Peptides against a protein of PDB entry 3T7K. Designs and how they scored, part 41

Target 1, 248 residues: chain A of PDB entry 3T7K
Amino acid sequence: KAEKILARFNELPNYDLKAVCTGCFHDGFNEVDIEILNQLGIKIFDNIKETDKLNCIFAPKILRTEKFLKSLSFEPLKFALKPEFIIDLLKQIHSKKDKLSQININLFDYEINGINESIISKTKLPTKVFERANIRCINLVNDIPGGVDTIGSVLKAHGIEKINVLRSKKCTFEDIIPNDVSKQENGGIFKYVLIVTKASQVKKFTKLINDRDKNETILIVEWNWCVESIFHLNVDFTSKKNVLYQKK

## One batch from the design tools (peptide; made by RFdiffusion4, then SolubleMPNN)

Design b1_p12_2_s3 (from b1_p12_2, 4 letters changed)
Fold by OpenDDE base, seed 3:
Structure b1_p12_2_s3 (fold): chain B 248 residues (1-248), chain A 12 residues (1-12)
Amino acid sequence: as target 1 above (248 residues)
Amino acid sequence: MDKEDIELPSST
């Protein structure tokens, strides 16, 4: 059925998109539209798998979803597009009765606001954002909103290798893991990195660490610090935004 | 709703 619909065009674009959707297309697509999109080089996947070599995200705006946050870890992310790209494309394909030379839809007209070429270009770097920041091992409190599995999955996609879940009420100093990164010459490595939710946790962990390991470096942040770092594909250690405690 | 399509809350 799709072939008959597309036969009215002299030339078909190949968009070369392997995409996931977030905050849009919850009902999916009908079989004909999936086939049309596939013939235009647009393949939409339900879930993120590394094997699929995803290069695109569809979303109405920047979102704090697992899919959106993980899309910034694609290698590379080629496009972050509004769902209107697909909507307008399918409308153009279904509406015109006459033989058309070309489909006149430009991907660049549908970019998600705030995902610019500077962000896209950073997805071509050989390292992940937290890897570049010398953050390999973190401590995560068990009461984090969104859950440790979802948060942990996002952080791992961005280069955190080890996530230690802390039982915030019961943990001792011995439960806190160090950020085991080989000293590279020029980067301030924090020995202890923690993501916490409450000021009481900051007080607890700072006391536990300082009482047992007084001279060590500590970084305690909130989840928003991680999100901002992901959205910029850069860790800004000069910013105090979303930093709850820092000891250099 | 896919668990992956839920917005994670802000910490602020």
Scores: peptide ipSAE 0.374, ipTM 0.858, DockQ to the pose 0.774
Fold by OpenDDE base, seed 1:
Structure b1_p12_2_s3 (fold): chain B 248 residues (1-248), chain A 12 residues (1-12)
Amino acid sequence: as target 1 above (248 residues)
Amino acid sequence: MDKEDIELPSST
């Protein structure tokens, strides 16, 4: 069926998209439309797998979904597109009236607002955002909204190697892991990095660390600090936004 | 709903 529909076009674009969707296309696509998209070089995957070499995301806007946040870790992310790209493409292809010899849809007209070329360019960097920030090992409170597995998976996609889950009520100093990075001469490396949800946790962890490992560097942040760092593909250590405690 | 399409909460 797809071949017969596409046979009216003299030339077919190859978009070379390996995509996931988030916040759109919850009902999926029919078999004919999937085949049409496949013939146009558009492959849509249900889940993110490294083996699939994903390069695209479809979303209506910037979202705080696991898929969206992980898409910014693609190597590279080539396109972040609105679902209207697929909708308009399929509409044009199914249109019986237009003696269109060519598909006239430009990917750049469908860019997600706020995902600019500067962000896309950073996905071509050989390192991940937290790797560049010298954040390798973090402590994550077990009561984080969204769950430690989801949050941890996003953080790992962005270069955090080790996530230590802290039982906020029962944890001791010995449960807190250091950020095991070599001291760079020119960069403020935090020995302890923690993601917390409450001011009481800040008070607890700062006390535990300062009582046992006095004068060490500490960074305590909210989840929003991580999200903003991901959305910008840059850690701004000059910003106090979403930083709950910092000791240099 | 796939867990991956749930927006992660804001900490603020």
Scores: peptide ipSAE 0.374, ipTM 0.858, DockQ to the pose 0.792
Fold by OpenDDE base, seed 5:
Structure b1_p12_2_s3 (fold): chain B 248 residues (1-248), chain A 12 residues (1-12)
Amino acid sequence: as target 1 above (248 residues)
Amino acid sequence: MDKEDIELPSST
């Protein structure tokens, strides 16, 4: 059926998209439209898998979803597109009125606002954002909204190798892992990196660390610090935004 | 709605 619909076009574009969707297309696509998209080099996947070599995200805007945050870890992210690209494409293809010899839809017209070329270019870097920031091992409180699995999965996609989950009420100093980074590349390495949700946790962890490992470097941040670092594909250690405690 | 399509909460 798709072939018959597409046969009216003299030339078909190959968009070479391997995409996931977030905040759009909740009802999915019908089989004909999936086949049409496939013939145009557009493959939509339900979930993010590294093996699929995803290069595109469809979303109406910048979102704080797992899929959107992980899309910024694609190697590279080629396109971050509004769902209107697919909508307009399918409308043009299903249109019986226009004897269109060609599909006239440009990917660049459908870019998500706020995902600029500077962000896209950083996805071509050989390292992940937290890897570049010398953050390899982190401590994450178990009571974090969104859950440790989801948040941990996003952080791992962005180059955090080890996530230690802290039982906030019962943890001791021995439960806190150091950020094991051997190479000082051009930026201050924090020996202890923690993501917390409450001021009481800041007080607890700062005390535990300072009492047992005096003069060590500590970074305690909110989840929003991670999100902003991901959205910019850069860690700004000069910013105090979403930093709860810092000891250099 | 897949868990993956839920916006993660703000820490604020």
Scores: peptide ipSAE 0.375, ipTM 0.858, DockQ to the pose 0.816
Fold by OpenDDE base, seed 2:
Structure b1_p12_2_s3 (fold): chain B 248 residues (1-248), chain A 12 residues (1-12)
Amino acid sequence: as target 1 above (248 residues)
Amino acid sequence: MDKEDIELPSST
């Protein structure tokens, strides 16, 4: 069926997209449209797997979904596109009235607002955002909204190697792991990095650390600090936004 | 709605 529909075009583009969708196409695509997209070099996957070498995200806007946040860790993310790209593409292909010899759809016209070339270019870097920030090991409170597995999976996609889950009510100093990063000459390394949800946790963890390891560096942030760092593919240590406690 | 399409909450 798809071949017969596409046979009217003299030349077919190869978009070379390996994509996931978030916030769009919840009902999926029919078999004919999937085959059309496949013939145009557009492969849509249900889930993110490293083996699939994903390079594209479809979303209506910047979203705080696991898929969207992880898409910024693709190597590289080639395109972040609005779903209208697929909609307009399929509409043009199914249009019997248009004696179009070629598909006239430019990917650049469908870029997600706020995902600019500066962000896309950073996905070509050999390192992940938290790796570049010298954040390898973090402590995460167990009561984090969204759950430790989802949050942890996003953080790992962005270069955090070890996530220690803290039982906020029961944890002691011995339960807190250090951020074991070799002192690189260029950049402040925090010995203790924590993601927390409440001011009471800040007070607890700062006391536990300062009572046992008085002179060490501490960074305590909200989840939004991680999200903003991911959206910019850069950690801004000069910003106090979403930082609950910092000791340099 | 797939679990992966749920927006993670903003830290309040």
Scores: peptide ipSAE 0.374, ipTM 0.857, DockQ to the pose 0.810

Design b1_p12_2_s4 (from b1_p12_2, 4 letters changed)
Fold by OpenDDE base, seed 3:
Structure b1_p12_2_s4 (fold): chain B 248 residues (1-248), chain A 12 residues (1-12)
Amino acid sequence: as target 1 above (248 residues)
Amino acid sequence: MKKEDIEIPSSK
């Protein structure tokens, strides 16, 4: 059926998209539309797998979903597009009865606001955002909204190698892991990196660390610090935004 | 909705 629909076009574009969707297309696509999209070089996947070599995300805007956050770790992310791209494409394909020379839809007209070429270009870097920031091992409180598995999965996609889950009420100093990174000459390495949810946790962990490991470097942040770092594909250590405690 | 499509809330 798709072939018959597409036969009215003299030339078909190849968009070369391997995409996931988030915040849109919850009901999926019918078989004919999937076949049409496939013939145009648009393949949509249900889940993120590294083996699929995903290069595109469809979303109405920047979202704080696991899929959206992980899409910024694609190697590279080529396109971040609004769902209207697919909607308009399918509409054009289904509406015109006469032979059309070309499908006139430009991908660049459908870019997600706030995902610019500077962000896209950073996805071509050989390192992940937290790797570049010398953050390898983190401590994560167990009561974090969204859950440690989801947050941990996002952080791992962006270069965190080890996530230590802290039972905030029961943890001791011995439960806190150091960020084991070789001293690079130019970067302030934090020995202890923690993601927390409450001011009481800041007080607890700062006391535990300062009492047992005096003069060590500490970074305590909110989840939003990680999210902002991901959205910009850059860690700004000069910013105090979402930093709860910092000792250099 | 899949878990992967739910927005992770702010900790604040």
Scores: peptide ipSAE 0.624, ipTM 0.954, DockQ to the pose 0.876
Fold by OpenDDE base, seed 1:
Structure b1_p12_2_s4 (fold): chain B 248 residues (1-248), chain A 12 residues (1-12)
Amino acid sequence: as target 1 above (248 residues)
Amino acid sequence: MKKEDIEIPSSK
């Protein structure tokens, strides 16, 4: 069926997209449309797997979903596209009236707002955003909205190697792990990095650390600090936004 | 909706 539909075109583009969707296409596609997309080099996957070599995300806008956040860790992310790309493509293909010799849809016309070439270019870097920031080990409170598994999975995709989950009510100093990075001469390494949700946790952890390890560097942030870092594929240590406590 | 498609809320 798909072949007969596509036979109306003299040439078919190969978009070479291996994509996931988030915030769109919840009902999926019919079998004919999937086959059409496949013949155009567009493969849509249900889940993110490293083996699939994903290079594209479909979303209506920048979203704070696990899929969207992880898509910025693709190697590289080639395209971040609005769902209208697929919609318009399928509409054009299914059109019986247009004696179209060619499919004339430009991927660049469907870019997600806020995902620019600068962001895309950073996905080609050999390192991940938190790796570049010398953040390898973090402490995460167990009561974080979204859950430690989801948050942890996103953070790992972006270069966090070890996530220590803190039982906020019961944890002691001994439960807090250091960010085990080699002391680089040029500053900016925090011995203790923590993601917390409440001011009471800031007070608790700062006290625990300062009472036992008084001279060490501490970074306590909100989840939004991580999200902003991911959306920009850069950690800005000069920004106080979403930083709850910092000791250099 | 899949867990992976749910927006992770802000901690504030």
Scores: peptide ipSAE 0.623, ipTM 0.954, DockQ to the pose 0.874
Fold by OpenDDE base, seed 4:
Structure b1_p12_2_s4 (fold): chain B 248 residues (1-248), chain A 12 residues (1-12)
Amino acid sequence: as target 1 above (248 residues)
Amino acid sequence: MKKEDIEIPSSK
């Protein structure tokens, strides 16, 4: 069926997209449309797997979903596109208008607002955003909204190697892991990096660390600090936004 | 809706 539909075109583009969707296409695609998309070099996957070498995300806008956040870790992310790309593409293909010589849809017209070439270019870097920021090991409170698995998975996709989950009520200083990174000359290296949810945790962890390791550097942030860092593919250590405690 | 498509809320 797909072949018959596509036969009306003299030339078919190869978009070379390996994509996931988030915030759109909840009902998926019918078999014919999947085949059409496949013939156009558009393969849509249900889940993110590294083995699939994903290079595209479909979403209506910047979203705080696991899929969207992880898409910014693709190597590279080639395209971040609005679902209207697929909608318009399929609409044109299914149109009963006479022999169209070609499909006239430019991917660049469907870019997600806020994901520009500057962001895309950073996905070509050999390092991940938190790796570049000298954040290798973090402490994450167990009561974080969204859950430690989801948050941890996103953070790992962005270069955090070790996630230590802290039982916020029961943890001691010995439960807190250091951010073991080699001293680089120009980077603010924090010995202790923590993601917390509430002020009482800030008070607790700052006390525990300062009582036992008084001269060490501490960074305590909200999840939003990580999200903003991901959305920009850059950690801004000068910003106080979403920073709950910082000791240099 | 899949877990991966749910927006992760702010921690505060």
Scores: peptide ipSAE 0.623, ipTM 0.954, DockQ to the pose 0.904
Fold by OpenDDE base, seed 2:
Structure b1_p12_2_s4 (fold): chain B 248 residues (1-248), chain A 12 residues (1-12)
Amino acid sequence: as target 1 above (248 residues)
Amino acid sequence: MKKEDIEIPSSK
């Protein structure tokens, strides 16, 4: 069926998209539309797997979903597109009235607002955002909204190697892991990096660290600090936004 | 709705 529908076009584009969707197309696509998309070089996957070499995300806007956040770790992310790309594409293809010799849809017209070429270009870097920021090992409180598994998975996708989950009520200093990174000459390295949810946790962890490991560098942030860093593919250590405690 | 499509809330 798809072949017959596409036969009216003299030339078919190959978009070379390996995509996931988030915040759109919850019901998926029918078999004919999937076949059409496949013939146009658009393959949509249900889940993110490294082996699939994903290069595209479909979403209506910037979202705080695991899929969207992880899409910014693709190597590279070629396109972040609005679902209207697929909608308009399929609409044009299914149109019987248009004597269209060619599909006239430009991917660049469907860019997600806020995911510009500057962001896309950073996905071509050989390092991940937290790797570039010298954040290898973090401490994460167990009561974080969204869950430690989801948040941990996103953070790992962005270059954090080790996530230590802290039981906030029961943890001691010995439960806190250092951010074991080699001193690079030009970057502020924090010995202790923590993601917390409450002011009481800030007070607890700062006391535990300062009492036992005096004069060490500490960074305590909210989850939003990580999200903003991911959305910009850059860690801004000059910003106080979403930083709960910092000791240099 | 898949877990991966749920927006992760702010910690605040």
Scores: peptide ipSAE 0.623, ipTM 0.954, DockQ to the pose 0.878

Design b1_p12_3_s1 (from b1_p12_3, 4 letters changed)
Fold by OpenDDE base, seed 5:
Structure b1_p12_3_s1 (fold): chain B 248 residues (1-248), chain A 12 residues (1-12)
Amino acid sequence: as target 1 above (248 residues)
Amino acid sequence: KKEEELEKLFGL
């Protein structure tokens, strides 16, 4: 069926997209449209797997979904596109009126607002954003909205190797893991990095650490600190935004 | 389900 529909075009583009969708196409695609997209070099996956070498995301705008945040860890993210790309493409292909010899859809016309070339270019870097920031091991409170599995999976995609989940009501100093990073000559390294949800947790963890390891560096942040770092593909240690406690 | 929860939780 797809071959017969596409046979009217003299030349078919190869878009070379391996994509996931978020905030769009909840009902998926019919079998004919999937086959059409496949013949145009567009493969849509249900989930993110490293083995699939994903290079594209479809979303209506910047989102804080797991898929969107992880898409910024693709190697590289080539395109962040609005769903209208697929809609207009399929509409043109199914059109009986247009004696079009060629498909006239340009990927660059469908870029997601706020995902610019500066962000895209950073996805070509050999390191992940938290790796570049010397954040290898973090502590994450168990009551974080979105759940520790989802949040942890996003953080791992962005270069955090170890996520220690803290039971905030029951944890002791011994439950807090250090950020095991060798001192690089030119980088501020925090020995303890924590993501928390409440001011009471800041007070608790600050006390536990300072009572047992009084001279060590501490960074306590909100989840929004991580999100902003991901969206910029850069950690700004000069910013106090979403930082709840910092000891240098 | 999980994606919709993240959209709602983070006020986009």
Scores: peptide ipSAE 0.032, ipTM 0.721, DockQ to the pose 0.428
Fold by OpenDDE base, seed 2:
Structure b1_p12_3_s1 (fold): chain B 248 residues (1-248), chain A 12 residues (1-12)
Amino acid sequence: as target 1 above (248 residues)
Amino acid sequence: KKEEELEKLFGL
């Protein structure tokens, strides 16, 4: 059926998209439209797997979903597109206007607002955002909204190797892991990096660390600090935004 | 549903 629909076009574009969707297409696509998209080099996957070599995200806007945040870790993310790309494409293809020799849809017209070429270009870097920031090992409180598995999975996609989950009510100093990164000459490495949800946790962890490991560097942040770092594909250590405690 | 719940949880 898809072949018959596409046979009216003299030339078909190959978009070479391996995509996931977030905040759109909840009902999926019918079999014919999936086949049409496949013939145009557009493959939509339900879930992110590294083996699929995903290069595209469909979303109506910048979202804080697991899929959106992980899409910024694609190698590279080639396109971050509004769902209107697919909608308009399928509309043109299903149109009864026999006179369309070519599909006239440009991917660049459907870019998600705020995901510009500067962001896309950073996904071509050989390193991940937290790797570049010398953050290898972090401590994450167990009561974080979204859950430690989801948050941890996003952080790992962005170059954090080890996530230590802290049971905030029961943890001791010995439960806190150091950020074990070899001192590169030119960057302030925080020995302890923690993501917390409450001011009481800041007070607890700062006390535990400062009492037992005096004069060490500490970074305590909110989840929003990680999100902003991901959206910019850069960690700004000069910003105090979403930083709850910092000791250099 | 789960993604929408995640969006709400993250203050979208």
Scores: peptide ipSAE 0.032, ipTM 0.720, DockQ to the pose 0.563
Fold by OpenDDE base, seed 3:
Structure b1_p12_3_s1 (fold): chain B 248 residues (1-248), chain A 12 residues (1-12)
Amino acid sequence: as target 1 above (248 residues)
Amino acid sequence: KKEEELEKLFGL
């Protein structure tokens, strides 16, 4: 029983973690270790649900998994930790050494490289990254790696309200939706935003839009543009990285 | 398996 194992400590920390794991702990935890973690205020969930008020992710590094990308949309993300935190914690707790007065494991020693305080602070903002970028409605090609459902779910978690799936071979101009954002005076609102996979799609969509809706603003990007925007929790419209076509 | 497959798909 977890209680008997923890009884050797005079005081137990409360870490207040509601976490998901990605790229680690594929086999889960045994019942005793789950009970131990729960007594330390660490609850691990299998899936992301908004109702669970998740505040933590465990991963060995920055990953492009659905869970990792969505964790950056937590409100707020408090901690992004390496799995070694749990490993070292459980190892210390299962150690047969004499009465340790306290568990001496600091969360800050286990931060994922590249997820710093600047990133964490942005998760406290009242808006999502694509909302701040005035991207509400996007067009997504149906042949995107990872599938439109997974990609769409990540994008929605980050403030995109409407995802229009384009059948790239069969679509016409009428199938392309505008990004319906009220003209805010300050900055690059694109009427048409598209995520594509191929140069042939860029050529097709630019022609369709320019032939039918002349002089409108267009942004065509790769999925990597979205990923970089998520990892920075900021859209840099000055960067040409992963931008395939831009018309201001 | 599924997460690793997703990571590979997004790393391409």
Scores: peptide ipSAE 0.031, ipTM 0.718, DockQ to the pose 0.764
Fold by OpenDDE base, seed 1:
Structure b1_p12_3_s1 (fold): chain B 248 residues (1-248), chain A 12 residues (1-12)
Amino acid sequence: as target 1 above (248 residues)
Amino acid sequence: KKEEELEKLFGL
């Protein structure tokens, strides 16, 4: 059926999109439209898998969803597009009135606001954002909104290798893992990195660490610190935004 | 469910 619909065009673009969607297309697509999109080199996946070599995200705007945050870890993310790209494309293809010999839809007209070429270019780097920041092992409190699995999955996509989940009320110093990175000569590596949700956790963990390992470096942040780092594909250690405690 | 929860919790 798709072939008959597409037969009216002399040339078909190959968009070469391997995409996921977030905040849009909740009802999916009908079989004919999926077939049409596939013929145009647009493949939409339900979930993120490394094997699929995803290069695109569809979303109405910048979102804090797992899919959106992980899309910034694609290698590379080629396009971050508004759903209107698909909508307008399918409208043009289904239009009976337009004796259009060609599909006139440009991907660049549908870019998500705030995802610019500077961000896209950083997805071509050989390293991940937290890898570049020398953050390999983190401690994550178990009461984090969104859950430790989702948050941990996003962090791992961005180069954190080890997520240690802390039972905030019951944990001791021995439960806190160090960020096991080789000391660089120029400093700036935090031995203990923690993501917490409340001030009482800051007080607890700072006390536990300082009482047992007094001279070590500590970074305690909110989840928003990680999100901002992901959205910029850069960790700014000069910023105090979303930093709850820092000891250099 | 998980995406919707993240959307609601972190402000879309």
Scores: peptide ipSAE 0.032, ipTM 0.720, DockQ to the pose 0.430

